# Ledger of designs, part 33: peptides against a protein of PDB entry 2AKA

Target 1, 299 residues: chain A of PDB entry 2AKA
Amino acid sequence: MEDLIPLVNRLQDAFSAIGQNADLDLPQIAVVGGQSAGKSSVLENFVGRDFLPRGSGIVTRRPLVLQLVNSTTEYAEFLHCKGKKFTDFEEVRLEIEAETDRVTGTNKGISPVPINLRVYSPHVLNLTLVDLPGMTKVPVGDQPPDIEFQIRDMLMQFVTKENCLILAVSPANSDLANSDALKIAKEVDPQGQRTIGVITKLDLMDEGTDARDVLENKLLPLRRGYIGVVNRSQKDIDGKKDITAALAAERKFFLSHPSYRHLADRMGTPYLQKVLNQQLTNHIRDTLPGLRNKLQSQL

## One batch from the design tools (peptide; made by RFdiffusion4, then SolubleMPNN)

Design b1_p11_8_s2 (from b1_p11_8, 7 letters changed)
Fold by OpenDDE base, seed 3:
Structure b1_p11_8_s2 (fold): chain B 299 residues (1-299), chain A 11 residues (1-11)
Amino acid sequence: as target 1 above (299 residues)
Amino acid sequence: SELEKILEELE
């Protein structure tokens, strides 16, 4: 039997090719969060490369099925252009933008049709995430006035599925009670069984405040708990600060912070990768028998 | 089909 995550990757690709991604309850992790919550930064930190679209407003406008595969080589491949290997991750970013625009047009609309991107790297664990558009309340530019609801409806197509785990990304420097990510997760997962909380921007909290209670799973309990991370600042991103250096700074942050020191070994991007790899693997194992039966009945 | 191949591997 093949590794479980790569096996599901093949299923994702096959279903994407026939346009049925939204209809199948594949074991997967959907990433949800408000605009500027730090979702893209988390994903880029996993890869160790800058490769996702950036800018103001909604940059992710199609679901991005990001398939990370541990390999001795480093390159990326898109399902929509098979056979082309990308080694320049700036070209990966440009391809995402081009493919997004091809389908959505220039009005910055959204489409539920996924982009499938596979990244081979020695720096990643096997992990597949579905990055979804950031939730917004205010249309910008020439976006349709109902863009908020369009995004919400798109997210619901994924997160309502029983086999979908939810990576809820929330910034610590905002009121977590009003977190868009946690709200939508609570709506579809009221018992907190399928939701993994990620708390970003811990380094941007007001002096004298901390998210200790949240990270200790005491404030808004999730069965799968919370993991705090520290992403690069916008200044660091613009300055092209090395992600490796940023990860070291993240480790230092948790170790040196009085409120988080005791949690340091269960915080940070590397730990998040490990946890997600394990949880996804286990989740696939648990859901595979049911999936097999469904597939067999349809073929 | 590709789906059939995957199904066989799942068994």
Scores: peptide ipSAE 0.191, ipTM 0.862, DockQ to the pose 0.634
Fold by OpenDDE base, seed 4:
Structure b1_p11_8_s2 (fold): chain B 299 residues (1-299), chain A 11 residues (1-11)
Amino acid sequence: as target 1 above (299 residues)
Amino acid sequence: SELEKILEELE
């Protein structure tokens, strides 16, 4: 039993096909963060492709179960359209948008029904993440006035589960004490046992300020710590800046920054991906006995 | 079933 993440992927797919049982607490990592916190960019940096919906307001409106699988080939496939291999990641983005709209309509509403997307790539480690809608306080379009609470309720369905790890994405250029991600994580994980902190936008902090204390786990301690990343700017994204180049720039940022140079080997997207792979693998191993028992009871 | 197969692998 070496490939634990793929095994859980099979479980996720199987349960999605027959309708998810709320009683099954699968080991997983839920990605949470405020709107524009940089969640999508982090996930895209893992894949090295632009494939997630972009825009103003809430772009993720359904949970996206993103299954990254290391492979010699590069393509994506959706559980809802088996047999179709996507090699153009723009088409992947369009499919996510289309499938979202199919269920939610054109009112920019949300749905708790997940989209299952598997990405095979030689550039990824095995890693499964559940991307969740960004927390927001302002309805857009035809969204109901209580959309904030609908999103929170959806997130709570995931993050309250004992076997759910929380990837809390917070921008450094905002007050971290008011981070939506860290707030919700603290609410459901008050001792910081299940939360992994990701700090984005470190390159956008005001001159003379840094997030060193946070990254060193001294300000808001999490058992699983914090990892800083530098994503492409919105201008870079719009200009189709290559993610590989962006990752090189990220490395350079940490190495050259006086406040972060000593942490550089424990920062950045590649390190984050490695840590998440390891933590998820270990988490699955730890929860496997309980999972087996639960599965037995479902048969 | 697929679930049964997975369960067997977990045992």
Scores: peptide ipSAE 0.208, ipTM 0.866, DockQ to the pose 0.653
Fold by OpenDDE base, seed 2:
Structure b1_p11_8_s2 (fold): chain B 299 residues (1-299), chain A 11 residues (1-11)
Amino acid sequence: as target 1 above (299 residues)
Amino acid sequence: SELEKILEELE
């Protein structure tokens, strides 16, 4: 049997081709969080490239099925333009924006129709994530006044599925009790069985405060626990700071911080990527028998 | 079909 994650990728592509999209209960990880929670930075850190749209307001406006595949070569492919290999990740960003605008128009609207992006790289582990629009309370531009609820409804199409794991991204420099990500996760996963917590912006917390209790899973316990990360600042992103250098700085941050040094080996984006690969693989193994039976009964 | 092929690999 081939690797389980690539196998599910093929299944995702096959179902996308026939238009089933979000209605499928495939084993997957949905990424949820408020706007500016740091979701895009986490995903870009996995790839080691700047390739996601940036800007104010809602940046992700369609679900992005991001399929990371370990390979000897580095390039990206979109399901909607098969045969075109992208080696310039700036062009990948532009294609995401163009494909989003093609469906949603220029009014900053949203669509539940996913974009399927596969990235081959020697620097990634096999990992598939569904990046979802950031939750917001305030409409921007020409967005309808109910855009908040449109986004929530879109997210619910994914996170309510039993086989969907939830990567809940919350910034440490905000009240965790009011985290948009953890609120929606608690709504659909009250027992915290499907939720993985990611705490970003640990370097931006007020002096004298820390998120140790959260990271030790003592404040708001999740079965799958929490992983802290330190992303590039917006200034660093705008200045095109190298992601490799940022990952080194992240490691240094955890090792040198009195509250986190004892957790350093279980923190950071490289560890997060490893954990997600393992958890997704195990989750696929657990869910495939049921999925196979369901598919066989429908064919 | 591709779906059938994947299903066979799941067995």
Scores: peptide ipSAE 0.196, ipTM 0.864, DockQ to the pose 0.712
Fold by OpenDDE base, seed 5:
Structure b1_p11_8_s2 (fold): chain B 299 residues (1-299), chain A 11 residues (1-11)
Amino acid sequence: as target 1 above (299 residues)
Amino acid sequence: SELEKILEELE
């Protein structure tokens, strides 16, 4: 048997090819969060490259099945253009934008049809995430007035599935009680069994405040806990600050912060990658017997 | 098929 995550990747690709999208209850991790919560930055930090669309409003407008595969080489492949290997991650970004626009048009609408992107890299652990559109309250451009609910409906197609883990991304510099990510997670996972909390923007909290209680799982307990991360600022992103340098700064942040020093070894992007890899692997293992039975019944 | 191959690997 091959590695479990790549095996599920093959299933995802196979089902995508036949038009089976969110209806399939594959073991997976769906990434949810409000707009500007830092989801894209977290994903880019995993890859160590700038490759996701950026901008105001809704950036992710189609589900992005991001399949990270540890490899000796670094390149990306899209399921919709097999055979083309992308080594320039700017081209990856452009392809995501082009493919999104091809389906949604120029109105900044959304589509439930996933984009499947596989990234081979020596800098990643095997990990598959489904990046979902950021939850929003305000339509932009030519978006329909009910875009908020369209996004929520799309998210629900994923997060309501029993085999879907939820990576809930919330900014620390906002009231956690108002976290869109945690709200939707609580709605579909009231016991907090499938939800992994990510707290971003810890470096942007007001002086004298911290998210220690959240990170220690004392405020809104999740079985799978919380992991804090520090992403690049928008200025850093615009200035093309190196992600490697940002990860070093993240480590330094946790180590030097009085409220987080004791948690430092269980914080940060590298630790998050490891935890997600482990949790996804274990989750796949637990769900495989049922998945096999379902597949067998369909063949 | 690809699905059959995957199923075989799951056994």
Scores: peptide ipSAE 0.207, ipTM 0.868, DockQ to the pose 0.662

Design b1_p11_8_s3 (from b1_p11_8, 8 letters changed)
Fold by OpenDDE base, seed 2:
Structure b1_p11_8_s3 (fold): chain B 299 residues (1-299), chain A 11 residues (1-11)
Amino acid sequence: as target 1 above (299 residues)
Amino acid sequence: SELEEILESLE
């Protein structure tokens, strides 16, 4: 049998090519979080490259189906421009921006039409994530005044699906009880069965405070638990700090922190990537029989 | 079709 994640990738590509079937409930992980919650940094840390759009507003304005594939070579390709291999990840960023603008225009609007990006790398595990626009209450630029609700409606198209897992990204330096990611997850997954919590910005918490109770799954319990990560600061990103160095610093952070050292082996970006690979693989295995039956009935 | 081939792989 073919690897399950690549198999679902082929399904995603096939359905995208013939037009999105709104009734299709593919096993997938949707990434949700407020603006500046650290979603893009988490994804870039998986790849080890800077390749996602940056900005003060919502940088992701279309769903980005990010398919990570372990390979002996390193390159990216888009479904909308087959045959073109990107080896410069700055060009990948530019293509995402151009393709987004092509559909949404110049008004910083959003579109529910996904961009399908596949990244081959020897440094990744097989993993597919759907990066969604960051939740916001504040329109920027020429965005319509109801942009908050447009984003929410777009997210709901994904996270309401029963076979959709939710990667809820929340910053630790904000009130987690008011986390946009955890709120939307609780709304569609009240029993916390489909939600994986990611806590970012642990290094930016006020002195004398920590997120230990959250990370130990004692404050807002999720069946799939929480994983803490430390991303590069905005200064580090602007200065193009090496992601490998940042991952080493992340490991050091957890090992040296009195509140987190006992959890260090179950924290950090590499562990998160491993967990997500396993969670997605198992989820596909569990849902595949039902999916097969549904597809066969439609043929 | 590609879809049929994928479906066969699911079995």
Scores: peptide ipSAE 0.092, ipTM 0.802, DockQ to the pose 0.669
Fold by OpenDDE base, seed 5:
Order: sequence, then structure tokens, then C-alpha cells
Structure b1_p11_8_s3 (fold): chain B 299 residues (1-299), chain A 11 residues (1-11)
Amino acid sequence: as target 1 above (299 residues)
Amino acid sequence: SELEEILESLE
């Protein structure tokens, strides 16, 4: 049997090509979180490259189906421009921005039409994520005043699906009880069966405070638990700090922190990537029989 | 079709 994640990738590509976006309940992981929660940094850390749009306000304005594929070579491909191999990840970022603007215009609007991006790399595990627009309450530019609800409606198209796992990204330096990611996850997954919590910005917490209770799954328990990560600072990103160095610093952070050292082997971006690969693989295995039957009945 | 090919691979 073909590897399960690549198999689902083929399904995603096929449905995208025919314009069927959210109608099929594909086994997938949707990434949700408020603006500036650290979603983009987590994804870039998986790849080890800077390739996602950055800025203030709503950065991701279309769903990004990010397909990571372990390979001996490193390059990216877009479904909308087949045959073009991108080796410069700055060009990848520019293409995402251009393709987004092509559909939404320059008004910073959103569109539910996904961008499909596949990244081949020796530094990744097979993993597919759907990056969704960050939740916001404040329109920017000439965005409509109801942009918050437009984003929420878009997210709901994904996260309400039974076969959708939810990667809920929340910053530790904000009140977790008010996490946009965990709120929407709780709304559609009240039993916490489909949600994986990611806690970012642990290094930005006030001295004397920590997120130990959250990371130990004792405060807001999720069946699939929480994983803490430390992303590059904005200064580090602007200075183009090497992601490899950042990952080493992340490991050091957890090992040296009195509140997290006992959890260090179950924290950090590399561990998160492994967990997501395993979770997605197992999830596909469990859902594939039903998916096959559904697809067959629709042909 | 592409979908048919995928289904065949699932069997």
C-alpha cells in the first residue's frame, strides 16, 4: 500500500483541481489560531525555511494546503503552476502573495479557495497541514467590517468536519482562557477528541510564571494533549536568524527551564512534527475505509 | 479519471 499521507495528498490535489474544496471530509489537520499566535513560525520551523507571508493583520488570507514530503531533494511546487520547481523559498513566499492577491485583490480580503503547496525536503517528515487565516476582530485597510465573521465562517468549513484534526495554536504570553484557537476548537470539538494544542511564546512569559499546568494537560485537558514550542523572535526573523540555531535554542530552553525540564523530551518543534506525522498517519488509517466507500458512491 | 486511479490504489 502507498504511504497514507501521500495518498491523501493526491486526493487533495484532485479535488482542488475540480473545485471541490470543503465538500469532502478528508482526513487532515487544520491549523487555527489568532493573529500573531505563531502559526507561520511553527510551519516555517518544520520546513527550516522562511517562505510564508509576514506582516501585520491578516497575513494568511486563503487556506494553504501545505504538503510536506520527505525527499532527498529540496524544492517546492504549487498546484496552480505545475512543473515549476521552486528552490528559492523567497520566491515561494512571493508566489503565495501573488496568488493570494490575484484572487482576493489588493483589499486584503479573504477567499476560501485553497492554495496547494508541496514542499520536498530531506529535513521534513511527511505531513500535510491546512493553514487557515488567523482569527481577528479588527479589520485592516479596506477589509469589510465583518471580516472577523468571514474568517470564522471559513474556518468552520474545515474544523466542523469529523475527519478534520485541529491544531490549535495559542500564545503562552496571553490568557489561555481567551485563546481564539481553543475557543473555536471547543465549539466544534467539545469532547476534545480532535484537537492538538500547541503553546507558543513560552519564552515571552513573565518571570515567575509558566504554562506547566497547561502543558501537563491539567488546566484545559485535551485528549491529544499539548506541545510547547519556542519560535524565533520577530527580531530574529527580521535578522534572518538560522532556524537550525533557533531549534537548538528551543531545546536548550526546555532543558534549562525549571518548570519544563521534565517535559523537554515531549516538547519542541521536532517532537511536534513527529507527533503530527504519527497522528495524521493513524487518523488516515482509521478514516480511509469510510472515505473509500464515500468516494466510490460518488463516482 | 484521477479519482479512479486513486481508488484503485486504495484497493
Scores: peptide ipSAE 0.088, ipTM 0.795, DockQ to the pose 0.686
Fold by OpenDDE base, seed 4:
Structure b1_p11_8_s3 (fold): chain B 299 residues (1-299), chain A 11 residues (1-11)
Amino acid sequence: as target 1 above (299 residues)
Amino acid sequence: SELEEILESLE
């Protein structure tokens, strides 16, 4: 049994089909972070394609179960439209937006019903992530004034589960002590056993400052540690800068930075993807016996 | 069912 992630993917799909998504404590990684923390960019960097909705306010309004599968071919498929293979990732983005709007309406509301997206690519490692709505305090559009709490409640449905790992995405150019991602992670994982820290926007820090202490796991210790990444700037995204080029620039950033050079081999998007693949695989292996027993009792 | 097959694979 070597392909544990694909096995859990099958479970996820099966349970999604019967509407039991919220009640299962499947081994998974939930991605949490404030709005504009860089979550979407991290996920897109894994795929090497622009495919997630962009914009102001709450971009992700439904949980997105993103199943990355290493394959010789490159295409995407949604659980809600089986048989359709997407090779144009702009169409993937549009489908996410359309499917989101179909359920939530035009008021920019949120729904706890996941979208299941599988991406086959030769450029990815097997990895499943659940992208969650970004934490916010400011309603946009026709959102209700309590949207902050609705989002928080939705996140809690995932991150409170014992088998849920938490990918906490925090921008370095903001006060990390006030990171929405780290706050919620600390609330539900006070011992830092289930949380993986991702620090974005390291390239946007003020001159003379760095996040070395955080990245070395000395400031806010997590058992699973921190990994720094450098995403494309908004200008680069708007200018359609190639993700491959951005990843090369990321590598150069860490190698050339005096504060991060010694950590360079344990930083960056490719390393993050590898670590997440390994941690998820190991986590599935550890939780599988208990999961089997639980599922068997429910049949 | 698909679920049963998956469960069998977990054993």
Scores: peptide ipSAE 0.091, ipTM 0.798, DockQ to the pose 0.664
Fold by OpenDDE base, seed 3:
Structure b1_p11_8_s3 (fold): chain B 299 residues (1-299), chain A 11 residues (1-11)
Amino acid sequence: as target 1 above (299 residues)
Amino acid sequence: SELEEILESLE
């Protein structure tokens, strides 16, 4: 049998090609979080490149099926432009923006039609994530007045599926009780069986406060636990701070912090990537028999 | 079809 994650990638591509978006219950990880929660930074840290759209408000406006594939070479491919290999990740960013605008127009609206992006890299583990639009409360600019609910409805199409794991991204410098990611996860996964918690912005917490109880899975327990990460600041991103250097700083942060030192080996972006690879692989293995039967019945 | 090929690979 071939590798399980690449196998599911082929299924994702095939269903995308025929216009199926969130209706298929494929084993997958959906990434959810409020605007500015740090979702894009987490994904870029996996790749080690800046390649996702940036800006204020809603950045991701279509589901992005990000397929990471470990390879000796580094390049990206889009399903919508087969045969074109991207080696400049700025061009990848521009293509995402262009393809998004092609479907949604210039009104900053959203579409449930996924963009399928595959990245080959020696710096990644095999991992597929579905990045979803950030949850928002207030429409800005020329956004539709019901944009909040449009986003919510789109997210629900993914996270309500039984085979969908949920990567809930929450910033530590905000009240966790008000986390959009954890709220939606709790709604569709009340027992916390499908949810993986990611806590960002741990370096931005007020002095004298920490997220130790959260990271130790004591405050809002999830079966799959929480992993803390430290992303580049917006200033660092604008200044094009090297992601490799940022990952080293992240490691240093956890090791040197009195509240997190004992957790350091189970924190950080590299550990998160490893855990997600393992959990996705195992999840695919568990769901594959049922998926096979379903597909066979449709032929 | 591509789906049939994928299905065969699942066996």
Scores: peptide ipSAE 0.089, ipTM 0.797, DockQ to the pose 0.675

Design b1_p11_8_s4 (from b1_p11_8, 6 letters changed)
Fold by OpenDDE base, seed 4:
Order: C-alpha cells, then sequence, then structure tokens
Structure b1_p11_8_s4 (fold): chain B 299 residues (1-299), chain A 11 residues (1-11)
C-alpha cells in the first residue's frame, strides 16, 4: 500500500478532475482563522518559501488544497495546469492570484472551488492542508455586504464534515476567548475531538502576559492539544527575511522564554509539521475503511 | 479508472 497521505492526494485530485462527488467525506485538515491570524505564515514556514498571496482584507478567496510531498527535488504543480513545474515560488503566488481572479473576477468575491497545489520539497513532510478564507466582518472593495456570511458558509462546508480535522489558528496577542478560529471549532466540534490549536504571535503578547495555560491545554482543552509558533513579523515578510533564519529565531524564542522553555520541544513550526503529518496519517488510517465503502458505492 | 485503482489499493 502507498503512503496514506499521497493516497488521499490522489483521491483529491481525481475528485477535483471529475467534479465533486457527492457524499464523500475525505480525511483532511482544514485551516481556519481570522484575517491576519497568521495562517499563511504558518503554511509558508512549512515550505520554507514565500508563495501565498498577502495583503489586507480577504487574501485567500478560494480553498487552497496544499499538498506537501517530501521529495529530493523542489518544485510546485497546480492541478489546473498539469505538466508545468514551478521552481520560482513567486510565480506560484502569482498563479494562485491569477487563478483566483479568473474564477471570482476582480470584485474580491469568493468561490468554493478549490485550487489544488502540490509542492515537492526536501524540506517538507508529507502533509495536506486545506487553507480556507480568513473569517472577517468587514467587506472590502466590491465585496457584497454579506461576505462575512459567505465566508462562514464556505468554512462550514468543510469543518462540519466528520472526517475533517480543524487546524484552528489563533493569535496570542488577542483575547483567545474571542478567537474566530476557536469559536467556529467549538461550534462544530464541541467536544474538541477534531481540533488542533495553533497559537501564533506569542512574541507580540503584552509584557507580563503569556499563553502558558493555553499551550499546556489547561484553559480551553482540545484532545489534540495546542502548538505555539512564532512567525515572521510583517516587516520581516516585506523585507523578505529568510524563513530558515526565522525558524531559528522561533526556536530561540521558546528556549529563552521563562514561560515556554519547558514546552520548547513541543512548540514551533518543525514540531507542528511533524504532529500534523502524524495526525493526518493516523486519521486517514482510521477513516480508510469507511472511505473504501463510500468509494465503492460511487463507482 | 484512477478511482478503481485507488479502490483496489485500499481494499
Amino acid sequence: as target 1 above (299 residues)
Amino acid sequence: SELEKILAEIS
């Protein structure tokens, strides 16, 4: 049998190619969070490249099925343009933007039709994530006034599925009790069985405060726990700070912080990648029998 | 088909 994550990738691609088949709940991880919560930075840190659209307002406007595949080579491929290998990740960013605009137009609208992007890299573990639009309350540009609800409805299409794990990305420098990510996760996963918490912006917390209780899973318990990360600042992103250097700084942050030092080996982007790889692999294994039966019924 | 191949692998 193939590796489980690549196997599900093939299913994702096949279903995307023929149109969404009804009543198939693929094992997957949906990434949710408010705008500016740090979702894009987390994903880029996995790849070690800048390749996602950035900006104010709604940046992700279509679901992005991001398939990370460990490989000796480094390149990206889109399902919508098979055969084209992207080695310049700036071109990957531009293609995401172009493909988004092609479907949604120039009004900054959203579409539920996924973009399928596969990234081969020696720097990644096998991992598939579905990046979803950031939750917002404020329309921008020519967006309809109900854009908040359109985004919510789109997210619900993913996170309500039983086989969907939820990567809830929340910034530590905001009240976590008011986290959009944790709120939606609690709504659809009230027992905290499918949710993995990611806490960003730990380096931006007010002096004298920390997220230790959250990271220790004592404040808002999730079965799958919380992992803290430190992303590049917006200034660092704009200045094209090297992601490798940023990951080293992240490690240093946790090791040197009085509140987090004891957790340092279970924090940071590399640990998050490992955990997500393991969680997804195990989740696929658990759901595979049911998936087989459903797949058979659709043939 | 690709789906049939996948099904065979997970059976």
Scores: peptide ipSAE 0.260, ipTM 0.885, DockQ to the pose 0.625
Fold by OpenDDE base, seed 3:
Structure b1_p11_8_s4 (fold): chain B 299 residues (1-299), chain A 11 residues (1-11)
Amino acid sequence: as target 1 above (299 residues)
Amino acid sequence: SELEKILAEIS
């Protein structure tokens, strides 16, 4: 069976259309991480466009089902506005913000109702990710005092599912032992069977320190291992640094760093995208028979 | 239904 990822995309769309959130155990990858861990940058680097909301505090406030589809053309479509093709990715960002605000209001609250966004691009592999709100500990603005727990509960609805793979995004310039992403992953996946580790901000580590042991899967072992990436700095983002240039700089970083040179071919955003495509495809293949049986019994 | 179509393809 071919085109397994597009098949699951159709399932996701169908379930979203009938108001099913995280109730079904679809084979999928949920992206988790603390605020400012670099999740949005990783996703944007896959597409090669700036299209996700940015700002202080909670950036993602609804689950974003991001469906990447390799195509000769480049455009985006939302499930909630069928038939409209977006070619300006700034408009994509604005639509995400508008649709988020439509449901959550202006109080910066969260909603478990997903936004389904499909991006067709020649620069992507077939890949679907569920971007989840960043974990936070401090309410901002009009957020409820229990926003931390609301976010956590939302994440748990996804990551507790047996068929959910977890993309745990952690910054290297913070104590990995305190990684919100790895903590939640360890809670629901204690044996590290469903978790893929992403280490961001490797370029921002203190002089004389490195994450070699982590990236070599020696410190906190995950069955599916760790992949390091280097995202654009906030300055680069504000300066509209080209993502292609950033990807080249990332490659150069790994190749030139004494601690990472030997790992360079298994690091970086392009490699991450490839691994995720393969992991998701294989995961769907393994889980689809069980899903089929479940669906058949419900029809 | 759409779900039935998808199920048929999965089978």
Scores: peptide ipSAE 0.258, ipTM 0.885, DockQ to the pose 0.699
Fold by OpenDDE base, seed 5:
Structure b1_p11_8_s4 (fold): chain B 299 residues (1-299), chain A 11 residues (1-11)
Amino acid sequence: as target 1 above (299 residues)
Amino acid sequence: SELEKILAEIS
C-alpha cells in the first residue's frame, strides 16, 4: 500500500479540485496560534527555506495545506497551477500572496478556500499541515471589524472535526495560561487528546524564568505533550541567517540551558518534525477505515 | 474520477 501521508495528500487535492471545503473529516493536523506566535517560522524551519508571507498583523489569510514530501529533488508545486515547478522559494512566497489576493482582494480579508502547496525536498519528512490564520483581536487596514470572529469561525471548521489533530503554537514569553492557541484547543479538545503543544520563543523569556513545567507536561497537561523550539529572531531573519545554522543554535540552546538540557533530545525542530510525521501516520492509520466507509457512502 | 481511484486503493 502507498505511504499513508501521500495517500491523504491525494484526497486533499481531489477534494480541493472539486471545491470541497472543510466539510470532510480528513485525518490532518491544523496549526493554530495567535499572531506572532511563531507559526510561520516553525513551518519554514521544516522546509529549510523562507517561503511564507511575512508582516505585521494577519499574514495567513487562507488555509494553507502544506504537504511536505521527502524527495531526491527540491521544488514546490501548487495545486492551482499544477505542472509548474518552483525552485525559487521567493517565487513560492509571491505566489501565495498573489493567490491569496486573487480571492480575498486587497482588503486583507480572509477566505476559507485552501491553498494547496506541495514541497518536495531531501531535507523533509513526509508531513502535511494545515496552516490557519493567526488569531487576532484588532482589525488592521481595511479588515472588517468582525475579523476576529471570522478567523475563529474559520478555525472552528477545522479544529472541531474529530479526526483533526491540533498543533497549538504558543510563545513562551507570554502568559501560556492565556494562550490563544491553548484556549481554542481546550474549547474543542477539553481532555487534551488531539492537541500537540509547541512552545516558541523560549530564548526570549525573562531571565530567571523558564517553561520547564510546561515542557514536562506538568502545568497544562496534553496527552500528546509539548515540544519546545527556538526560531530565528526577526533580526536573524532580516540578516538572512541560514536556517541550518539556526537549527544548530537551537540545539545548542537546549543543551546549554540548565532548565532544558535534560529534555534536549525531545526538543527542537528536527524532533518536532519526527514526532509530527509519526503522529500523523499513526492517526491516518487509525482513522482511514472509518474515512473509507464515510466516503463510500457519499458516492 | 481521482476520488474513485483513491477509494479503490484504500478498500
Scores: peptide ipSAE 0.255, ipTM 0.884, DockQ to the pose 0.735
Fold by OpenDDE base, seed 2:
Structure b1_p11_8_s4 (fold): chain B 299 residues (1-299), chain A 11 residues (1-11)
Amino acid sequence: as target 1 above (299 residues)
Amino acid sequence: SELEKILAEIS
C-alpha cells in the first residue's frame, strides 16, 4: 500500500475532475482562522517559499487544497493546468490570484470551488491542508455586505463533515476567548475531538503576558492539543525575509522564553508539520474503511 | 477508472 496521504490526494483529484460528490466525507484538515491570524504564514513556512496571495481584507477567496508531497525535486502543479510545472513560486502566487479572479470575478467575491495545488519539495513532509477564507466581520472595498456569512457558510461546508479535522489558527496577541477559529470549531466540534489549535504571534504578546496555560492545554482543552508558532513579522514578509532564518528565530524564541522553554520541543513550525502529518495519516487510516465501503456502494 | 484503481488499493 502506498502512503495514505498521497492516496487521499489521488481521491481528491479524481473527485474534483468528475465533480465532487457532496456526500463524500474525505479525511482532511481544514484550516480556519480570522483574517490576519497568520494562516498563510504557517503554510508558507511548511513549503519554505512565499507563494500565497497577500493583501488586506479577504486574501483567500476560494478553498485552496494544498497538497505537500516530499520529493527529490521542487516544483508546483495545479490540477486546473495539468502538465505545467511551476518552479518560480511567484508564478504560483500569480496563478492562484488569476484562477481565483477567473471564477469569482473582480468584485472580490468568494467561491466554494477549490483550487488544487500540489507542491513537490525535498523540504516538506507529506501533508494536505485545505486553506479556507479568513473569517471577517467587516466588509471592505467592493465586497458584498453579507460576505461574513458567505465565508461562514463556505467554512461550514467543510468543518461540519465528521471526517474533517480542524486546524484552528488563533493569534496570541488577541483574546483567545474571542478567537474566530476556536468559536467555529466549538460550534461544530463542541467536545474538541477534531480540532488542533495553533497559536500564532506569541512574540507579539504584551510584556508580562504569555500563553502558557493555553499551550499546556489547560485553559480551553482540545483532545489534540495546541502548538505555538512564531511567524515572520509583516515587515519581514513584505521584505521576503528568508523562511529558514525565520524558523531558526522561532526555535530560539521558544528556547529563550521563560514561559515556553519547557515546551520548546513541542512547539514551532517543524513540530507542527510533523504532528499534522501524523495526525492526518492516522485519521486517514481510521476513516478509510468507512470511505471504502461507501465508495464500493457507489461504484 | 482512476477511482476503481484507488478503490482496489485501499481494499
Scores: peptide ipSAE 0.258, ipTM 0.884, DockQ to the pose 0.665

